# Peptides against a protein of PDB entry 4GMN, part 89

Target 1, 375 residues: chain A of PDB entry 4GMN
Amino acid sequence: RYANITLLALVTLASIGTDFQETLVKGNQGSRESPISAADEEWNGFDDADGDAMDVDQKSSSGEDQEEDYEEIDVKEDDEDDDDDSITSEMQADMERVVGADGTDDGDLEDLPTLRELIQTAVPQLIRLSNLPIDSDESLTIQSHALSALNNISWTISCLEFANGENANIHNAWYPTAKKIWRKTILPILEADSADLKLATQVTSLAWAVARVLHGETPTDGNPHRKFISLYHSSKQQAGGNSNSIEEPEDPFQGLGVKCIGVVGSLAHDPAPIEVNREVGVFLVTLLRQSNNVPPAEIVEALNQLFDIYGDEELACDKEVFWKDGFLKHLEEFLPKMRTLTKGIDKRTQPELRTRADEALLNLGRFVQYKKKHA

## One batch from the design tools (peptide; aimed at target 1 T18)

Design b2_p29_8_s4 (made by RFdiffusion4, then SolubleMPNN; from b2_p29_8, 18 letters changed)
Fold by OpenDDE base, seed 2:
Structure b2_p29_8_s4 (fold): chain B 375 residues (1-375), chain A 29 residues (1-29)
Amino acid sequence: as target 1 above (375 residues)
Amino acid sequence: SEFLEEVRKQILEQERLRFEREREQQRLA
């Protein structure tokens, strides 16, 4: 009886976290490209005030495009308006305030009572439930649901813009809680060295969501970046040995490999220790060099992480890692491989992967050109 | 297990040593 109530509460908290994410994403799509589109945003570099936009006149030679009339299969999105009436008027009002907020208010979460209760009341209980001794299948189920709820809440918050002091009230409320999730949930599970790939995927997803907000301010205790790199390599070895097709997640970007890259990339941002940055940068560049044996989605994520980490030339990691370790040469040598990789993705069967690969290829060209100008 | 941790550590060390050797070769060339 108590277990069923706990599970129902955890499922409800996980649902609320998802509903917030979906509503924030839909609300942002109406006014601004979604912050998840920061990965889809063209990396513009630093605009030198002398706006000679080098029009890279890629005069693609006009091959005769045979207009094959692709009949637009009008996939009627059955908008099953699952009007899940679960969104309370209070939750909707909180969502509308978050989407409409100019983010300049360093104020308390007084105007966001649902989000306040999630952060202050629910998350501390979820941390406790995720860190209970595993003595039964029931305890393992409770941990999995607690991790799912923490994941959904953390992902939702990680989709908010915090640059330039936007949503500072939410950031300030979340930041100590995010560090607590890291220290009390993520690190203990990573230290337990479980062979459970489901648990590893859940904790890595949560770690990515948390690290997307904390970046280089993520606690470095126990060198967690090395654990995620080790988890990446271990996941590749297990997938090769057991012909149990772990059903490759239908979404190639939901793979454990991508999640590991996303975590370690986020951990390597300033103000991360230069040693941590170097180890992650070497790992990411090594993936590009080994690209023939790496899934395309992991290459896309590794590129985006490299752009985000090394985009700013004023950061210590630019001089001490990027230039000193010769990363530009590796990126330039990878350009023709990326073009081949991207062209090899079928637009019909993997449209999202192809789009994100085309964008990452474009950004790689721009990034290499930018870094050559600033050499 | 201590064995899996040691194997993971060895993989990471091999990746570093591979990158360092190539950097050193580029400095000597």
Scores: peptide ipSAE 0.014, ipTM 0.382, DockQ to the pose 0.016
OpenDDE base, seeds 1, 3, 4, 5: peptide ipSAE 0.007, 0.007, 0.006, 0.005; ipTM 0.368, 0.353, 0.369, 0.347

## One batch from the design tools (peptide; aimed at target 1 N151 T156 C159 R212)

Design b2_p30_1 (made by RFdiffusion4; failed a check: the pose's geometry)
Pose (drawn by RFdiffusion4):
Structure b2_p30_1 (pose): chain A 285 residues (1-30, 108-237, 251-375), chain P 30 residues (1-30)
Amino acid sequence: RYANITLLALVTLASIGTDFQETLVKGNQGDLEDLPTLRELIQTAVPQLIRLSNLPIDSDESLTIQSHALSALNNISWTISCLEFANGENANIHNAWYPTAKKIWRKTILPILEADSADLKLATQVTSLAWAVARVLHGETPTDGNPHRKFISLYHSSKQDPFQGLGVKCIGVVGSLAHDPAPIEVNREVGVFLVTLLRQSNNVPPAEIVEALNQLFDIYGDEELACDKEVFWKDGFLKHLEEFLPKMRTLTKGIDKRTQPELRTRADEALLNLGRFVQYKKKHA
Amino acid sequence: SELEEIKENVTEYEKEMAEEELEALKEEAE
């Protein structure tokens, strides 16, 4: 039963996690009662995956169960985070997911992040999931073990397809949990790290630059948020952004549109947004 | 208005990133 009974179930649940994304796309060309697949994924499939993700690990074989359990959680969390939840959009699905997304973080991502050592493959898996969960949680994400510090240290230390870099994952998840209404100091640290990435953009991979710019635009683009005055202005983030604008133009043109296109067109949008961003705030004390 | 465009661009980017991550995970599963 082993090779069939356990591993097959997980790989399939993970595939179901992947392919539900096509239901969302195709569904558009035409209390989760209307989405039983999603309903069953959240209420039934996910609780058992959190359990499996937790348990040792006493043996290598259970080392694989944990990994596969993390793969399924990752695929589901990612697909769900592909939905628009800003404003009142998709509110039914948001209420069904949000508490569970908090559980995945507390019961799965956090204990694993507690024991620093040792794996890169596993460190990559948890960050990918944490990034998916934090895209929905948006600073409502728990601040317990000061996880942003750990993901920040994971970025620098793991310094030794451009958008699959672990560093991109570290930027995204730390960037997502620093949105309002996060602790203003947690936001200060994450914002400082994201800006420092630009000041020292001399050696940062272009994809990580694009993610850092998108995370910053995503965080400090609302003057009503305490962190816009308490951090963005108090620490003068504006100067580094104005200084980075020329540096950003050359690196963008340094990207071969023909090899490869996506990063180039994505970086073009970031400089475009960077310019528009430097203007909007320049207009606000 | 420019701010709304920026927020749209960011949303589009995040969707693209989610799709790519799902494709990468699918390739790994294969």

Design b2_p30_1_s1 (made by RFdiffusion4, then SolubleMPNN; from b2_p30_1, 16 letters changed)
Fold by OpenDDE base, seed 1:
Structure b2_p30_1_s1 (fold): chain B 375 residues (1-375), chain A 30 residues (1-30)
Amino acid sequence: as target 1 above (375 residues)
Amino acid sequence: SELEEIRRTVREYQRFLGRKQLEASRKELE
């Protein structure tokens, strides 16, 4: 009985996390719609006058119109306002404010009460539920649902723009909570060294969402980047051995390999320790060198991470890792391979992957050219 | 610049990934 109520609440919290995305996307579109002035183009009705309606007299016969008085059963459409209670009007209003608010620098969520309660009240409970002793299938189910809810919330927040001080209030409120998720949920699960690939995928997805906000400020305790690199390699070894087709997720970007690359790439950003950056950078460059057996989506993620990590020449990692470890040569040598890989992606079956690979290929050319000019 | 265009497209890709993760998570709840 309590388990079912807890599960329902967790599913509801997980749904809430997904629905925020739609509101964010709509709000971001609305701000870019310049008011299309309703030019009242009075489409002056063309007076097409003349067509002589010929008088065709057809006398068709007197069928007895039995006016069956169908009593219009006024089916009151009870507009069951399916108040899709998933997005409370308060949540929508909060998200509209997030999109419209010039980020007031005050880390106060006073104007975002629903988001405040989500971060301050719900997330701490989800962290608690994710740390329950696993002694039953019920406790494992609760953990999985708590991880799903944390994942959805974390991904939603990671889709907010935090550049140039945008959403600083949300960033400041989320940042300590994100670190708490990392330390209390992600690290303990990673340290338990569970052979459960499902749990590993869930925690890696959550870790990616959290690391997309924390970047190089993600806690480096216990070298989590090495755990995710190890998980990447272990996942490749398992997929090769067991003919259990882990149904490759229909979306190539949902693969555990992509998630692992996304996590470690995010962890390697400045101000990450140079040795963390180096180990991740070497891992990413090694994937490009060994690309013959690497899924295209993982290559796309690895390239985007490399561009983002090493796209700033003022950062210590540019001099101490990128140039020192000779990454430019490896990127240049990868250009012809990337062209072949990208061309091998069918635009009909994998249009998004092809688009992202075409973009990553273009950027690889630009990035190599840029780095050669700044050598 | 070449770098600005890289940064722009990387950010667009990152936003795309965020959407894809949430779309997948929604389908798992249905």
Scores: peptide ipSAE 0.606, ipTM 0.950, DockQ to the pose 0.885
OpenDDE base, seeds 2, 3, 4, 5: peptide ipSAE 0.604, 0.603, 0.591, 0.602; ipTM 0.949, 0.949, 0.945, 0.949; seed 2 fails the geometry check

Design b2_p30_1_s2 (made by RFdiffusion4, then SolubleMPNN; from b2_p30_1, 16 letters changed)
Fold by OpenDDE base, seed 3:
Structure b2_p30_1_s2 (fold): chain B 375 residues (1-375), chain A 30 residues (1-30)
Amino acid sequence: as target 1 above (375 residues)
Amino acid sequence: DELEEIKRTVREYQRELGRLQLEASRRELS
């Protein structure tokens, strides 16, 4: 079932990518076809015939040839191309470290030509299109479609299993591209500090998809986790004030709050800096403490992220954050609240939310019991 | 027309991806 959905996804993305390229090519051709046709007003040639041949005398003024010394402005071609190769080499060295030295699994997507074309051909174009200057409604539309396509590709890939060296060829092919999406698309949009909640939702969805593959290897430059935490808080303030009901997505797990939690949770995995992990962990635990004012879907996501981040006792974040900051007490105190929250979800109206809350409640009980044995 | 068709296809696909995201998040816990 998954393979057929992934294949359908890839085919649909390839189609969208093609249709989008064709639309861009047509749009760029249409802007060159300024209809010059309106200036064909027949300027009736005035027949003014009068041919008087006045002899304008050849006055021979000896212009002194001042040799203007053209200083050759040595246009240093800033080889901006060398920085892209250095980043690819560093990304490749990072990949070699993750895959281990004996994995000669060259990221040869020979068996996956559609995925190869999406990664190698479509994504670099979508990155460029997502970075267009926003000067028109057309450029905003292009950016929105490019972000949607990147989101779709990134989520499709993030749905593959990469644990235990599964799909290593796909992981290896995607990893540098995922970092490129992060650096060239996600970070610039986050730095622009746009009040556009639609754009923020699109970039956060894309960021979650990318961060679900890169985890703690997601570039930490500019502290993007703090931006997503800030966006989470800002989204809650806006939803309370403006009667523009941002149509809560029909799926409670598609909300901007859930997406922010998913991003920051993914960013906090090992080998993330301990301070990044701490700030995210404190944010997530704080949501549980404030659970009376937090949507159930966000609580479910925050719990899952906490289990994934702190499930391994051998990781530095277990000792330096989980135990040191006393997270076990907060999780234990939350357990009865989670039981009440889960029971309050109507199985008839919200069957999926109820199922995920029942799972998260079960896992919370197991996690608390696990951590108590290892205390 | 073509742009609205692309927007429709992207929205339909985002809904399918939303389901896939949900299924993927379940695998990490199993």
Scores: peptide ipSAE 0.027, ipTM 0.510, DockQ to the pose 0.032
OpenDDE base, seeds 1, 2, 4, 5: peptide ipSAE 0.024, 0.019, 0.014, 0.024; ipTM 0.488, 0.506, 0.401, 0.513

Design b2_p30_1_s3 (made by RFdiffusion4, then SolubleMPNN; from b2_p30_1, 17 letters changed)
Fold by OpenDDE base, seed 1:
Structure b2_p30_1_s3 (fold): chain B 375 residues (1-375), chain A 30 residues (1-30)
Amino acid sequence: as target 1 above (375 residues)
Amino acid sequence: DELEEIKRSVREYQRFLGRKQLEASRKELS
């Protein structure tokens, strides 16, 4: 009984976490729709061409009007309480404020009560539930649902723009909570060295969402980048042995390998320690060199991470890692392989993967040219 | 600028990934 109520509450929190995104996308689209002036397309009425109605005198056979007495079925509007799993009016109002507000620098969420309650009240409970002793299938189920809820909230927040001081209030409120998720949920699960690939996938997804906001400010305690690199390699070894098809997720970007690359890439951003950056950079470049056995989605993620990490020449990692370790040569040598890989993706069966691979290939060419000019 | 075009494209890709992760999470809840 208590477990079912807890599970329902966790599912509800997980749903709430996902629905925020749709409102963000709609709100961001609405602000970019400059009023397209309704050009009064004067619908010039079709001139009624005088179609000469030939009077075909078809005989009215008097079929008997059977008055079928349509009994008005009084359809009781059962007020099905549409459990309008819709974004609550309060959530929508919070999201409209997030999109429209010049972010207050104070980290105050006074104007965002629903988001405040999620961050301050719900997330600390979810962190506690994710740390329960696993002594039953029920406790494992609770942990999984708590991780799902944390994942959805964290991913939603990671989709906000924080550049140029945008959403600074949300960033400032989330930042200490994100570090708490990392230290209290992610690290303990990674240290437990569970052979559970489902749990590993959930925690890696959550870690990616959190690391997309914290970047190089993610706590480096216990070298988490090495744990995710190890998880990447372990996941590849397990997939080769047991013909239990881990059903490759229908979406190639949902794979554990992609998630591991996304986490470690995010962890390697400035101001990460140069050694962390180097270990991650070498890992990513090594994936490109070994690309014959690497899924295309993982290559796309690895390239985008490399462009993002090493896109700034003023950063210490550009001089101390990118140039010093000769990454440009490896990227240039990868260009022909990337062209072949991208062309090998069927546009009909994997249209999104093909689009992202075409973009990554284009950017790889541009990035190599850019770095050659700035050498 | 070639770099600004890359940075823009990477940001668009990162937004795409965020959507994909949330779409997957919705399907797991249904």
Scores: peptide ipSAE 0.613, ipTM 0.952, DockQ to the pose 0.847
OpenDDE base, seeds 2, 3, 4, 5: peptide ipSAE 0.612, 0.611, 0.612, 0.611; ipTM 0.952, 0.951, 0.952, 0.951; seed 5 fails the geometry check

Design b2_p30_1_s4 (made by RFdiffusion4, then SolubleMPNN; from b2_p30_1, 18 letters changed)
Fold by OpenDDE base, seed 5:
Structure b2_p30_1_s4 (fold): chain B 375 residues (1-375), chain A 30 residues (1-30)
Amino acid sequence: as target 1 above (375 residues)
Amino acid sequence: SDLEAIKETVRRYQQELGRQQLEASRKQLS
């Protein structure tokens, strides 16, 4: 009886987290392009204080690329008006306030009651449920649902803008809770060294969501980046041997490999220790060198992480890792391979993967040019 | 709100788990 009620509560909390994320995406589509498509932010370089917009002279090489008019298939999402409107309305109102909140420095979540209660009440409960002794299939199910709910909440919060002091009240409320998720949920599961790839995928997804907010301020105790790099390599060894490996997710960006790259990339941001940054940077650059055997989605994620980590020349990692370890040469040598890889993706069968690969290719060209100018 | 119902459900479940663990511990000590 109680277990079924708990499972229902956990499923509902996971749904709440998803609906909140969807509301963020829809709300941002009205004012700014979707933050899950933060891959769509063209890497413009760092603003050189001299406002010379790099006119990328697209020399129109007159290749007759036939514009195949892709008819916009207006997929009418049938709004199944499932009457769960009451939670969605309170959450939507909180999200509309978050998206519409001009940077009022009121460090309280008083005006965000749903979000406050998710962070202060639900998450501490979910952390406790994720740490229950695993003694039954029921306890495994509870852990899985608790991880799913933590994942959805953490992903939703990670889609908020925190730059320039935006949403500082939410950031300040979330930050200690995110560190608690890391120390109490993520680390113990990683340390248990389970061969359960499903659990590993769930904890890695949660770790990425948490690390997208904490970045280099993520607790470095026990060198968790090495655990995720090890998990990446272990996942590749298992996929090659057993045809009963977890079906590769239909979405290439939901793969365990992509999630591992996202975690370690996020962990390597300033103010991460230079040794952590170097180990991650070498891992990412090594993926590009071995790209013939790496899924395209993992290459896209590895590139985006490299741009984010090494974009700022004022950071210690630029001098001590990027330049010192000669990363520019490897990125420049990868450009022709990336062009070939991107052109090899069928736009008809994998439109999202092709779009994100085209963007990553453009950004790689810009990044290499920027780094050559600042050499 | 359904959120309050969920919180109360989770709270009641944790209270009951804690009670069951305490009862199991008492039965091991008796």
Scores: peptide ipSAE 0.030, ipTM 0.477, DockQ to the pose 0.016
OpenDDE base, seeds 1, 2, 3, 4: peptide ipSAE 0.022, 0.023, 0.029, 0.005; ipTM 0.457, 0.478, 0.465, 0.310

Design b2_p30_2 (made by RFdiffusion4)
Pose (drawn by RFdiffusion4):
Structure b2_p30_2 (pose): chain A 285 residues (1-30, 108-237, 251-375), chain P 30 residues (1-30)
Amino acid sequence: RYANITLLALVTLASIGTDFQETLVKGNQGDLEDLPTLRELIQTAVPQLIRLSNLPIDSDESLTIQSHALSALNNISWTISCLEFANGENANIHNAWYPTAKKIWRKTILPILEADSADLKLATQVTSLAWAVARVLHGETPTDGNPHRKFISLYHSSKQDPFQGLGVKCIGVVGSLAHDPAPIEVNREVGVFLVTLLRQSNNVPPAEIVEALNQLFDIYGDEELACDKEVFWKDGFLKHLEEFLPKMRTLTKGIDKRTQPELRTRADEALLNLGRFVQYKKKHA
Amino acid sequence: FEEEREEFEKNRLEEFRENHEEHVEEEEEE
């Protein structure tokens, strides 16, 4: 039963996590009662995956169960984070997911992050899931073991397809949990790291530059948020952004539109947004 | 600016979907 009973069930739950994404797209061309697949994924499939993700690991075989359990959690969390939850959008699905997303973080992402050592493959798996969960949580994400510090250290140390880089994952997840209403100091650290990435953009992969610019625009684009005055202005983030604008233009033109297109067009949007961003705040004390 | 924010969120949502699809392809290869 082993090869069939357990591994097959996980790989299939993970595929179900992947393919539900197509239901969302196709469903548009035309109390989760209307979405039983999603309802069963959250209420039934996910609690067992959190359990499996937790348990040792005493043996290599259970090392694979944990990995596959993390793959399914990743695929589901990712697909769910592909929904618009800003404003009142998709509120039914948001309430069904948010507490569970908090559990996945506390019971899965955090204990695994507690024991630093040793894997890169596993470190990559947890950051990918944590990024997916924090895209929904948006600074409501728990601040316990000061996880942003760990993901920040993971970025620099793992320094030794452009958008699948682990570094991109570290930027995204730390950037997502630093939105309002996060602890203003947690935001200060994450914002400082994201800006430092630009000041020292001399050797940062272009994709990581695009993600850092998107995360910053996503965080400090609202003057009513305490962190816009408490950090963005208090620490003068504006100067580095104005200084980075020329540096950003050359690196963008340094990207072969023909090899490969996506990064180029994505970086064009970031410089475009970067310019518009330098103006809007320039207009605000 | 609010319109730009809405456009940005839509773009980011599309980019995330594309990135997730690419990540699924890698898992399938493995």

Design b2_p30_2_s1 (made by RFdiffusion4, then SolubleMPNN; from b2_p30_2, 19 letters changed)
Fold by OpenDDE base, seed 1:
Structure b2_p30_2_s1 (fold): chain B 375 residues (1-375), chain A 30 residues (1-30)
Amino acid sequence: as target 1 above (375 residues)
Amino acid sequence: WEEWKKEQRKRQLEQERERFRREVEAQRLE
């Protein structure tokens, strides 16, 4: 009984997290659309249909007050002062210094009370539920639904624009919670090395959403980029060996391979450690070299990640990885292969994949020209 | 290049929003 209520609550939280996407995106678009002169279409007043007030006689059945003694589970807040506050305070102070030219809008979600409650009240409970000991099919179901809710919330927030200080209040409120999701939910599941491909797909989707906000500031403890690279390779070996085609999701961009590339690409952004950046960059370039056996959607994602990681010549990774490891040559050699790959995608059956591949091909040409000019 | 990067980032964000919308729609059908 409690399990079903918990599951319903988790499904409801997952739905609320997604409905916020539309509300937050519409709120931000409404500020940039000049008021299109809504023509004065006279909204003809809805005629007051005299709906007869059916007097439903509320018979006061005096149900006895069973004082269910809610044992106040004294949740001892073990204030484990995890002294990990020291890294958060310096990073917050550096973020405050970077944001500190315009007003210190402290992450007061005062104007977003439902988002505040989602981040401050719901997400910590979802983190706890995702970390429950798996001792039954019910606990596995609870974990899966908690991960789904965290995924939907994290993706919704990661789909906000945070560039140029946009939504800084939301970013600042989410950032510590995103780190907590990474450390308390994602890392433990990745360390458990579960053979469950469904769980691996859920945690990888969540990790991508979190890493799209944290980027190179994502905690590097335990080398999570290597775990996702290993998961990528393991998923390909399983798909190749058993003729039980794990039904590749009808959407080529929902595949575990794409999700793994998205995670590791996001982890490799500045200020990621140069060796993390190098290992990810080599992985992505290796996918392009092996492109004959790589799904087109994964190639598109790998290219986009390479452009985002190495698109700035001022970053340390440009000199220390991109130029030093000779990535330009591999990208140039890949151009004719990408043209062939893109032309091989049927516009009728896979219009989105074709469009994204045509874009990635155009971008690859521009990126190669940029890098050649700045050599 | 910088203007192009900004336009690409915007377009990627729109594509990821759309991808996520479809992921949620799929989850509601299971």
Scores: peptide ipSAE 0.543, ipTM 0.935, DockQ to the pose 0.811
OpenDDE base, seeds 2, 3, 4, 5: peptide ipSAE 0.542, 0.533, 0.526, 0.527; ipTM 0.935, 0.930, 0.929, 0.929

Design b2_p30_2_s2 (made by RFdiffusion4, then SolubleMPNN; from b2_p30_2, 18 letters changed)
Fold by OpenDDE base, seed 1:
Structure b2_p30_2_s2 (fold): chain B 375 residues (1-375), chain A 30 residues (1-30)
Amino acid sequence: as target 1 above (375 residues)
Amino acid sequence: WEEWLKEQRKRQLEEERKRFKKEVEEQKKE
């Protein structure tokens, strides 16, 4: 009984974390709709052109069209108010404020009460639930749902714009909580070295969401980047051996391999330790060198991570890793392979993958050209 | 390059939002 209530609460929290994203996306679109100034199209009056009223006398044939009284079956559209709008009015108002507000430097969420309660009250409980001893199928289910709720909340927050000091209040409130999720939920699960690929996928998704906010400020204790690289390789070995291929997710970008690349890429951003950056950079460049055996979605993600990590020449990792380890040569050698790979993707069956690959190819060409000019 | 990189990061953020939306829609089907 208590477990079912806990599970229902966790499912509800997971849903709440997702509904925030939809509202954020809608609100950010609405703010870019500059009010189309209703141009006062002065309704230029119809000039009274004098056209002759031809008197065509067409006869009143009194066809007694039987008004078949079609009883307008007042189909009461029972507007089943799909009250499945898990978005409370307070959540909606919080999201509208998040989209419209220039971030304050203060980590104060006074104006965001629902988000405050989510971060300060709900997340600490979810962290606690994700750390329960696994002694039953029930405790495993609770952990899975707690991880799903943490994932959805963390992803929603990671999808806010934090560049240029935007949403600084939310960033500052989330940052210590994100570090707590990392240290108390992610690291212990990664250290348990579970053969459970479902759990590994859940924790990797959560780790990516958290690392997208913390970047190179993610705690490096226990070399988590190496654990995710190891998980990447282990997942590839398992998929190759047992015919019980866990059905590759229908979306090629939902794969554990993509998620692992996203995590380690995010961990390697400045101010990450140069050796962490190097190990990740070498891993990503090695994927490009081995691209014949790597899914196209993982190549796209690896390229995007390389551009984000090494896109700024002012960063220490540019000189100490990118140039020192000769990454430009590997990117140049990969450019013709990427063209072949991208052209091999069917636009009809995989339109998204093709679009993202076309973009990554364009980006690779520009990046190589940039680095050649700044050599 | 920097302006282009900023625009790419913005696009990537929009793509990640869409990816996460799909992940949620998949979670609702289980």
Scores: peptide ipSAE 0.354, ipTM 0.881, DockQ to the pose 0.757
OpenDDE base, seeds 2, 3, 4, 5: peptide ipSAE 0.356, 0.325, 0.320, 0.360; ipTM 0.882, 0.865, 0.864, 0.882; seeds 2, 3, 4, 5 fail the geometry check

